# Peptides against a protein of PDB entry 6FRK: the designs that were tried, part 184

Target 1, 411 residues: chain A of PDB entry 6FRK
Amino acid sequence: NEEVLNAMLKEVCTALLEADVNIKLVKQLRENVKSAIDLEEMASGLNKRKMIQHAVFKELVKLVDPGVKAWTPTKGKQNVIMFVGLQGSGKTTTCSKLAYYYQRKGWKTCLICADTFRAGAFDQLKQNATKARIPFYGSYTEMDPVIIASEGVEKFKNENFEIIIVDTSGRHKQEDSLFEEMLQVANAIQPDNIVYVMDASIGQACEAQAKAFKDKVDVASVIVTKLDGHAKGGGALSAVAATKSPIIFIGTGEHIDDFEPFKTQPFISKLLGMGDIEGLIDKVNELKLDDNEALIEKLKHGQFTLRDMYEQFQNIMKMGPFSQILGMIPGFGTDFMSKGNEQESMARLKKLMTIMDSMNDQELDSTDGAKVFSKQPGRIQRVARGSGVSTRDVQELLTQYTKFAQMVKKM

## One batch from the design tools (peptide; made by RFdiffusion4, then SolubleMPNN)

Design b2_p20_8_s3 (from b2_p20_8, 10 letters changed)
Fold by OpenDDE base, seed 2:
Structure b2_p20_8_s3 (fold): chain B 411 residues (1-411), chain A 20 residues (1-20)
Amino acid sequence: as target 1 above (411 residues)
Amino acid sequence: ELEELKELRKLYLELQKILE
């Protein structure tokens, strides 16, 4: 029994190390799991594998919980949020994502660019803020980040903004001058929350970087970025351990909407390759379920039209990147779609929808759409001309539809 | 809910194969 336990723990420890979990945390986890497993309960015929997985899951949940309540903004008050982090961590992009998140929830939100070190920092923030219709402040001439941050915070306080986000300078390396500048900005603006932004793709370096920031500034929250595709997120555990601060949000892609509140249980489930069933249910429920229930009923009856396919394409486009949806399903790892294939797949999807926009209701609502086109080939030429595509592109769409409709009939 | 999610999973897998 002990040999089997040690073998299974070795496999789990290997998987966690491959997920960029710090070696010290993996050792501690192994000891905690060994102490939590009653070997006598394992003798009673309970599935030893499930028991070990459950013990590992519980100990990972404890590693993500620093035992400190996350700071939350207060409605009707002025909340100053200062961002800190290395250059290339996604800090500036994350400021815009957080501002947009609060704006969509009906908060009066603004952005301040106090990055005077990076050429074009203010232009980048201005472009992102303008696209999202978020008010912004910065300077092209002022070189002191303390002056810019202080003036910007005062301006937006006087205008009764509820969420005031301050982006600071990043550096490529840990420099004492950067930490002194961050401390001067923090002392001048007196932020209600300091957010450390960390790139998940830096792997084993996460602990040392997070500790260096915490030792210099009062980091109270963590945001983890680049959790799209290859980053397994093990560095997030290292950030929590080093900062003793909760993860509040995660960045899951390049789009302004690729940003979500951190949920411990779904994150650990995804880290272990169990998928995010809860997040999938939430995303499917955000897609007004009434349309999906009607589709599921049609699918159960083996009925599938070109209109049903069009509605599914609209749903996929509303759900965001297809790889993120698949990565939420248990047994589909993040590697199932290479990043290059998503943009190409979305462009292909939009092309298919444009072809379908040139179809009539009789063609779209037919239970055998391919047969309608095969009986009257002049329809293919009409649709091709209407959508500005070749007759071959329309035939390819109909071939894809036929394959899909045949699979629905086998379900 | 679990059976509906399995059906949705199959649907998305097949849509993916069509989009590849």
Scores: peptide ipSAE 0.021, ipTM 0.472, DockQ to the pose 0.123
Fold by OpenDDE base, seed 4:
Structure b2_p20_8_s3 (fold): chain B 411 residues (1-411), chain A 20 residues (1-20)
Amino acid sequence: as target 1 above (411 residues)
Amino acid sequence: ELEELKELRKLYLELQKILE
């Protein structure tokens, strides 16, 4: 029994290390799991694998809980939120995502660019803020981030903004000058919350980076970025452990809407490759896929039309990046679609939809759409001409549809 | 809900194969 436990724990530890979980945390987790598993209960014929998975899940949940309640903004007050983090962490993008998140919730939100180190930082912020219709402040001439931050905060306080987000300079390396600058900015503006932004893709470096920030500034919240399929998110555990601060949000892609409140259980489930069933349910419910009941009913009857396929492509496009949706489904690894494959997949979906836009209602609503086209090859040529594609592309779509319809009939 | 999610999963698995 102990040998089997040790073998399974070795596999879990390997998977966690491959997920960029810090070696020290993996070691601690291994010891905690060993201590939490009653070997006598394992002898009683319980599914040993399920018990170990549950113990691992429980210990990972503890690792993401710093035991500190997350800061939340107060309605009707001026809430100053300072962002800190390295260059390339996605800090500037995350400022815009957070601002947009609060704006969509009816908060009077603004952005301040106090990044004087990076050339074009203010232009980038301005571009992002303008696209999102978020008020912004910054300078092209002032080089002191303390002055910019102070003036911007004062301006937006006087204008009764409720959420005032301050983006600071990022460096490529942990430099004492960066930390001194951050401390000076923090002292000048007296932020209600300091958010450390961390790139999940930096792997084992997460602990050292997060600790260096926490040792210099009063980090109270963490945002983890680039959780869009390449980063398994193990670095997030390191950030929580080092900062003793809760993860409040995660960045899940490049779009301004690819930003969500952190949920512990879904995150750990995803980290373990169990998927995010709750987040999938939430997304399905948000999409008002009332049309899915009709689809599910059709699927139960083995009916699937080209229109049903088109509607599913629309639903996927509305749900956002296909990789994110797949990553929420249990047994789909995060690695399933690289960013490159996702854009290509979305372009492919759009192409397929454009082909279907050239189909008529008889073709779309036929329970045997492929047979409609096979009986009258002139339809393929019409659709190909209408959509600006080859007859081969239309045939490929019909082949894909046929495979899918055959699967639905077996359901 | 769980059956609906299983059907949705099967749907996405096939849509995935179409998109690969």
Scores: peptide ipSAE 0.023, ipTM 0.521, DockQ to the pose 0.134
Fold by OpenDDE base, seed 5:
Structure b2_p20_8_s3 (fold): chain B 411 residues (1-411), chain A 20 residues (1-20)
Amino acid sequence: as target 1 above (411 residues)
Amino acid sequence: ELEELKELRKLYLELQKILE
C-alpha cells in the first residue's frame, strides 16, 4: 500500500512540477498529502486513485487560500487601487481589464498612468482606455510618477470616481530605484489596495519575484496573467505563498474581456488537468443557452443557416475566448488552440459577423445560403460593398459556412 | 445538462475547425 501511494504521489508531483508549481510547495504538498491519507481507508478497497486525487486537490485549495479575505471596493467611496509588477507581466493591460470589469458593473472607473519610465506607456494606456471608454489621466511632460499619481488621484477624487486605478512603472526585479519609486507613489496616494500582477509563464521564478515585491510594498491582492499560454498557472501558488495575498482575478488572453474573477475550485481543477466543468456550466448558464435548445433541435434536423452561424459567433464572443471554453472542458488541454492568436480568431469572427450584417433575411435564413449566393453572384458584390470587404472575403465566409452546414447534415 | 454540454462542445469544435 505505501509503495503504491508513493508511486502515485510521484506521478502527481511530476505533473505539478510540469505545471510550474514551485518545488518547495510540491515537496510540502507531498508530505501533507501523505499525512492526510488514511492508509486504512485505502486498504478497504476504496478507489485509491480518487482518494489521492481528492487529498491532493484539498491541499492545493489550501495553498491557494492565504487565509486573508480579498479586498473589495466600497460602493459610493473613492477606492484607489495601485498596480505593481515587473515589465512584461501584463500590468498595464491588466489595469485596463480591471477598469473595464468595474465599469461594466456600473462603477465610475478611471485610469492613471504613472509609468514615466517606459516610452509610450501613456499612449498604450490611452489607447486601451479610449477603446473601453474609460476616463484616464497621465502626462507627456511630467517625469515624476509621484506628481502624476497624486494629481490624477486628486482630480478623480474631486470628480467623485469610485474606482481609481493607478498603473506604475514596471522595471526589472534588480532595480532598487523601482521599489523606492513604488513606495513613494504608495505613500503619496495612500492606496486602498495594492495589486501585484504576475505573469504565469515565468514558472519557478514566481516565488522569488512575488517575494521581492511583498518585501518592499504592502501587496494585498494578486492578479495572474497569461493563463492562455502553455502556463498551467502553478506559479500562482508561489505568488500566494510569497505575498500571503489572495488571487482576485486572472488574465486569460490579450483581449480586454479575457479577464475573470479568480475561483479556487476551477483553477485547481484546471491545474490538475481535470478541466473546469463547473465554470463551463456557469458560462453556459450565463449565456442563457436555453435559446440553444432551438439550435440543438435544428442541428439534430441537419438545418443550419447563416443566421444560426451568426448567433453561434455571438455566443462565442459572449463566452470570451474559445480557448478558455475548451480549456474548461475535461481532456482538452491548453494546446488545442496552439495554432492561432486568440485575438486574431476573435478579429476574424468580428469580420465574419460584419459581413453577415450586410446580408438580407433571405440570405441569412436560407437552409442553403451558399446556393442563394451561387445562383446570384450580384449578392456577393452587394454584401462585399456593404461590409467594406473583398468579394473574396465573402466567398471565403460562404465556403466556411458550406463546410459547417455539410458537417451539421452528417450529425 | 451534460448532453447539452456535449452537443455544445461538438458544435464549438466544428466552429473551431472552420476558424482554423
Scores: peptide ipSAE 0.020, ipTM 0.449, DockQ to the pose 0.134; fails the geometry check
Fold by OpenDDE base, seed 1:
Structure b2_p20_8_s3 (fold): chain B 411 residues (1-411), chain A 20 residues (1-20)
Amino acid sequence: as target 1 above (411 residues)
Amino acid sequence: ELEELKELRKLYLELQKILE
């Protein structure tokens, strides 16, 4: 029994190390799991695998819980949120995502660019803010980030903004001057929350980086970026351990909407390759896919039209990156998402939809759409011409549709 | 809800195989 436990724990430890979990945390987890598992209960015929998985899950949940309540903004008050992080961490993009998140929830939100070090930082923030219709402040002439941050915070306080987000200069590892600047900005504006933005893709470097920030500034919250389907979430555990601060949000892609509140259980489930069933349910419910009942009823009858396929492509487009949906399905590991650039998959979907936009109702609503085209080849040429594609592209779509419709008939 | 989710999962799985 102990050999079996040790073998299974070795596999779990390997998977966690492959997920960029810090080696010290993996060792601690292994010891905690060993102490939590009663070997006598394992002898009594309980599913050893389920017991170990449950123990691992519980210990991972503890590793992402710093035991500190996350800061939340107060409605009707002025909440100053300062962002800190390395260059390339996605800090500036994350400021815009957080601002947009609060704006969509009916908060009066604004952005301040206090990055004077990076050429074009203000233009980038201005571009993102303007696209999202978020008020912004910054300077092209002022070089002191303390002045910009102070003036911007004062301006937006006077205008009764509720969420005031301050983006600071990104640090390079070796510049002590940038930490002094961050401290001066923090002292001047007295933020209600300091958010550390961390890139999940830096792997084992997450702990040392997060610690370096926490040792200089009073980090109270963490946001983890680049948690797309390829990103190994293990760096998030290192950030929590080093900062002793909760993860409040995660960035899940490049889009302004690729931003979600951190949920511990779904995150750990995803980290273990169990998927995020809860997040999938939430996304399905948010999309008001009420029309899916009608589709499910058609699918139960083995009916699937080109229109039904088009509607599903629209639903995928509304759900965002297909990788995010798949990463929520149990058994779809990160490797399944690895080969498809999300942008390429979305471009393929848009191309297929454009072909279908050139089809008529008789073609779209036929229970045997492929047969309609096979009987009258002139339809393929019409659709190809209408959509600006080759006849081969239309034939490939019809082949894909036929394959799908055959699978629906077997369901 | 759970059955609907299962059918949606199957659908998305098959749609992905088409997009590959």
Scores: peptide ipSAE 0.034, ipTM 0.548, DockQ to the pose 0.121; fails the geometry check

Design b2_p20_8_s4 (from b2_p20_8, 9 letters changed)
Fold by OpenDDE base, seed 2:
Structure b2_p20_8_s4 (fold): chain B 411 residues (1-411), chain A 20 residues (1-20)
Amino acid sequence: as target 1 above (411 residues)
Amino acid sequence: ELEELKKLRELYLELLKILE
């Protein structure tokens, strides 16, 4: 029994290390799991694997919980949120994403650029803010970030803004001058929340960076960026451990909408390769697929048409990046679609839809679309000419549809 | 509801395999 436990814990520890979880946290987790598992209960015929997985899951949930309640903005008040983080962490982009998130929820939101160090920082913020229709403040001539931050905060307080986001200078390395500047800005504007932005792709460096910021500035919240496809998110555990501050949001891509509130359970499930079924359900529900009931009813009866396939392709295109959808499905590892494969898959999907746009209603609405084309081969040639593709491309689409329709009949 | 979600998941899994 102890040998089986040690073997399974070794596999889990290896997977967590491959997910960029800090080696100290993995060691502590291994000890906590060993102490939490009653070996006598494991003898009673309970599925040892499920018990170990549950114990691991429970200890990972504790590592993500700093035991501190996350700061939340107060409606109808002026809330000043200061952003801190290294250059390249996605800090400036994350300021815009957070501003857009609150704006969509009906908060009066604005952005301040207090980054005087990086050439074009204000132009980048202005471009992002203008695209999202978010009010912004900054200067092309003022070099003191304290003056810019103070003037911007005063302006937007006087205009009764509820969410005032201040972007600060980043550096490529931890520099004492950067920390002094951040402290001067924080003292001048007296923020209600200080948000540390961390890049998840830096792996094992997450702990040292997060600690360096916490030792100099009163970080109260963490946002983790670049949790798209390649970043397994283990660095998030290191950030919580070092800052003793909750993760409040995650950035999941380059788009302004690739931003979500942090949920502990889905995140740990994804980290363990269990997928995010709840997040998949939430995304499917956000699509307001009123037609999902009609589709589910067709699937229950083993009915699937070319039109049903076309509608599902449209739904997939609306769900956003395929890599995010795949990463929510249990058993699809984060590496299943490289960024190159996603663009190719989207191009393939658009090609398939273009072929289907050249089909008629009789072909699209047939419960046996492949048989309609097999009985009258002239239809394949018509569709091929109409869509500008080969007859082989149309036959390949019909072969894919047939495989799918056969699977639906077995469900 | 859970069975319907499993069917929807299997549907998306196979749609994704077609896109591979």
Scores: peptide ipSAE 0.027, ipTM 0.626, DockQ to the pose 0.083
Fold by OpenDDE base, seed 5:
Structure b2_p20_8_s4 (fold): chain B 411 residues (1-411), chain A 20 residues (1-20)
Amino acid sequence: as target 1 above (411 residues)
Amino acid sequence: ELEELKKLRELYLELLKILE
């Protein structure tokens, strides 16, 4: 029994290390899990795997909880939020995402670009802010970030802005000069919250980077970016441990709306490869699938057409990167994506849609589309010619459709 | 609503399997 436990814990520890969880945290988790598992309860025939998974999940939840309540803005006050982070962390984009999030919630929100180090920083912020219709401040001529930040904060305080977001300079490396500049900005504007923006893709470097920022400035919140990529977000645990600050939001893509409040359970579920059912549901609901009611009614009646399949492919494409959707589904491990990159899956979807674009309304709207094609093989040849594909590709699509339509009939 | 969401999820899961 202990050997089996140790083997399973080794597998979990390996998976956590592959998810960029810091080796110290993985060791601590292993010890805590080993101490929390009653070996006698495991002997009683309970699913040992489920028990270990539950114990691991519980300990990961504790690692994400710094024991400190997240800062929240106060309505009717001027809340100054300073962003800090390395260059390439997605800091500037995240400033815009957070501003847009609060604006959509009815907060009077603005952005300040105090990044004087990067020549294109103000233009980038201005472009993002303008697209989102967020008021912004910055300078093309002022080189002192303290002056820009102070003037911008004062301006927006006087204009009764409730959320004042200050973007600071990011550098490629931990440079003392950057940290001194950040400290000077922080001292000048006296932010109500300092947000450290961390790129999830930096893996094992997350701890050292997060610590370096916390040692110089009073980081009170963490935002993790690039959780849409191959990064499972294990570095986020390192950031929480190092900063002793809660994760407040996550960035899940490049779009301004690819930004969500941090939820512990979905995050840990995703980290463990258990998927994020709640995030999938939330994302499906956010897509305003106004046509979902019509689809659900069709599904209730066991009806599913080629057009319905086409519309669902469009919906999948609108949900964002296919990898993100798959990563939200339990049992779709990383190995599912290893066979095809997101681009290949999207190319396959587009190919299937292109085949369906060559179908007529009679074919698309038939409750038995496969039978329409089987009765008149000349339709397959027409569609194949129209879409520039083989007759085999059309037959494969129809086979897939048939499998799907049969499943819908069984629902 | 939760049952409908479960059905929708099953639908998407099977659509995704077709894309495999």
Scores: peptide ipSAE 0.031, ipTM 0.629, DockQ to the pose 0.082
Fold by OpenDDE base, seed 3:
Structure b2_p20_8_s4 (fold): chain B 411 residues (1-411), chain A 20 residues (1-20)
Amino acid sequence: as target 1 above (411 residues)
Amino acid sequence: ELEELKKLRELYLELLKILE
């Protein structure tokens, strides 16, 4: 029994290390799991694998909980949120994502660019803010980030903004000059929340980076970026351990809407390769797919049309990058679709939709679409000509649809 | 609800295989 436990714990520890979990945290977790597992209960015929998974899950949940309540903005007040983090962490993009999130929730939100170090920082922020219709402040001439931050905060306070987000300078490395600048900005604007932005892809460097920021500035919140299929997010545990601050949001891609509130259970499930079924459900629900009930009802009756397939392809396109959807499915490793394969998959999807756009309502709404085309082969030639594809491409689509419709009938 | 979600998941998985 102890040998089996040690073998399973070795597998879990290897998977956690491959997920960029810090080696010290993995060792501590292994000891805590060993102490929490009753070997006598394991002998009584309980599923040893499920017990170990549950114990590991429980200990990972504790590592993500800093024991501190997350800061939340107060409605009708002026809330100043200062962002800190290295260059390339996704800090500037995350400022825009957070601003857009609060704006969509009905908060009067604005952005301040206090990054005077990076050439074009203000232009990038202005471009992102303008696209999202978010008010912004910055300077092309002022080089002191303290002056820009102070003037911008004062302006937007006077205009009764509720959410005032301040983007600061990043550096390529941890530099004393960066930390001094951040401290001067923080002292001048007196932020209600300081958000540390961390790139999940830096792996084992997460602990040292997060600690360096927390030792210099009063980090109260963490945002983890680049959780788009490649980073397993183990570095997030290191950030919480070092900062003693909660993760409030995660960045899941390059788009302004690739941003979600942090949820502990889905995150740990994904970290363990169990997938994120809850996040998939939440994304499906956020899309206000009122049509999901109608689809579920059709699926219950074993009904599936070419139109239903087209609508599902549209839904997949609306859910964002396909890699994110795959990464939410248990047992699909994050590496299953490289970014290169995603563009090809989206091109294939668009091609299939273009073929279907050349179909008529009788073809799309038939419960036996393949039979409609088999009875009248001239329909295949019409659709092929209308969509600019070969008759073979249309036949391949119909073959795929037929396999799918047969599966739905068996469900 | 869980069974329906499993069906939806299987549906998406097969749609994904079509896109491979």
Scores: peptide ipSAE 0.031, ipTM 0.635, DockQ to the pose 0.080; fails the geometry check
Fold by OpenDDE base, seed 4:
Structure b2_p20_8_s4 (fold): chain B 411 residues (1-411), chain A 20 residues (1-20)
Amino acid sequence: as target 1 above (411 residues)
Amino acid sequence: ELEELKKLRELYLELLKILE
């Protein structure tokens, strides 16, 4: 019994370390899980594997809970949100994502670029803000971030903005000069919230980085970036532990919409490779798949056409990066699609759609599309010529369709 | 609703396998 427990805990600890969870947190979790199981085994005689999984899940949920309520903006007030973080953390991009999030929620939001250190910081912010139609402030000539931040905050307060986001300078290293600058900016603008932006891909460095910021600046919120399938998210646990501040949002990709409120349960489920079924459902529901009912009805009747497959490929493309969708499905590890494999998969998807664009309505809408092509091989040649592909590529698509249609008939 | 979502999930899983 104890040997099985220790073996399973070793596997979980290895997986958590591979997920960039800090070694100290993994050790603490292991001890807490052991203590929890020893108490529960005495009570319930339940399946040990399920008990261990539940205990691990419960202890991970505690690790992402700092025990403090997240700051939320007040409607009809001026809310100043200061961003802090290293260069390359995605801080500037995250400022734009947060501004866009609040703007879409009907908040009067604006952006201030107080990054005077990075060449082109203001141009980048201006480009992002302009694309999103977000009002912005910054300077090409002022080098003091305190002046820029103060003037920008005052300007947007006078214009009755509700959300005023201030992007600050990032450095490549923890430099005392950076922390002094951040303190001066914070003291000048008196932010209602200070958001630490952390790159999840920095792995074991997450704790040290998050701690260095918290020791110098009153970080009240964390945003974790680059959770786009490459980062396993274990660094988020380190950020919460070091900052004692809640994760409020996560960045899930490069698009301005690749930004979502942090949800503890889905995040821990994903971290454990259990996927995020709830998030997948939410994403599917957000797509407003006009024909979801019609598709579900067709699936109930075992009907599936090439057009139905094409529409589902369009839906997959609308859901965002394929790696994110896969990472939401239980049993698909976050590493299943490397960034290279995602581009290749999207290119393959686009190729398949291009082949189907050369099909006629009779071929697309046939409940037995494969049989239509098998009865008249000249159709394969026509489609191949129309799409600029080989007859083999069309035949491969039809083989894939046939496998899928057979599965739908078994549903 | 849960059964429908399960079917939708299975649908996407198999579509994803085609993209491998």
Scores: peptide ipSAE 0.031, ipTM 0.636, DockQ to the pose 0.080

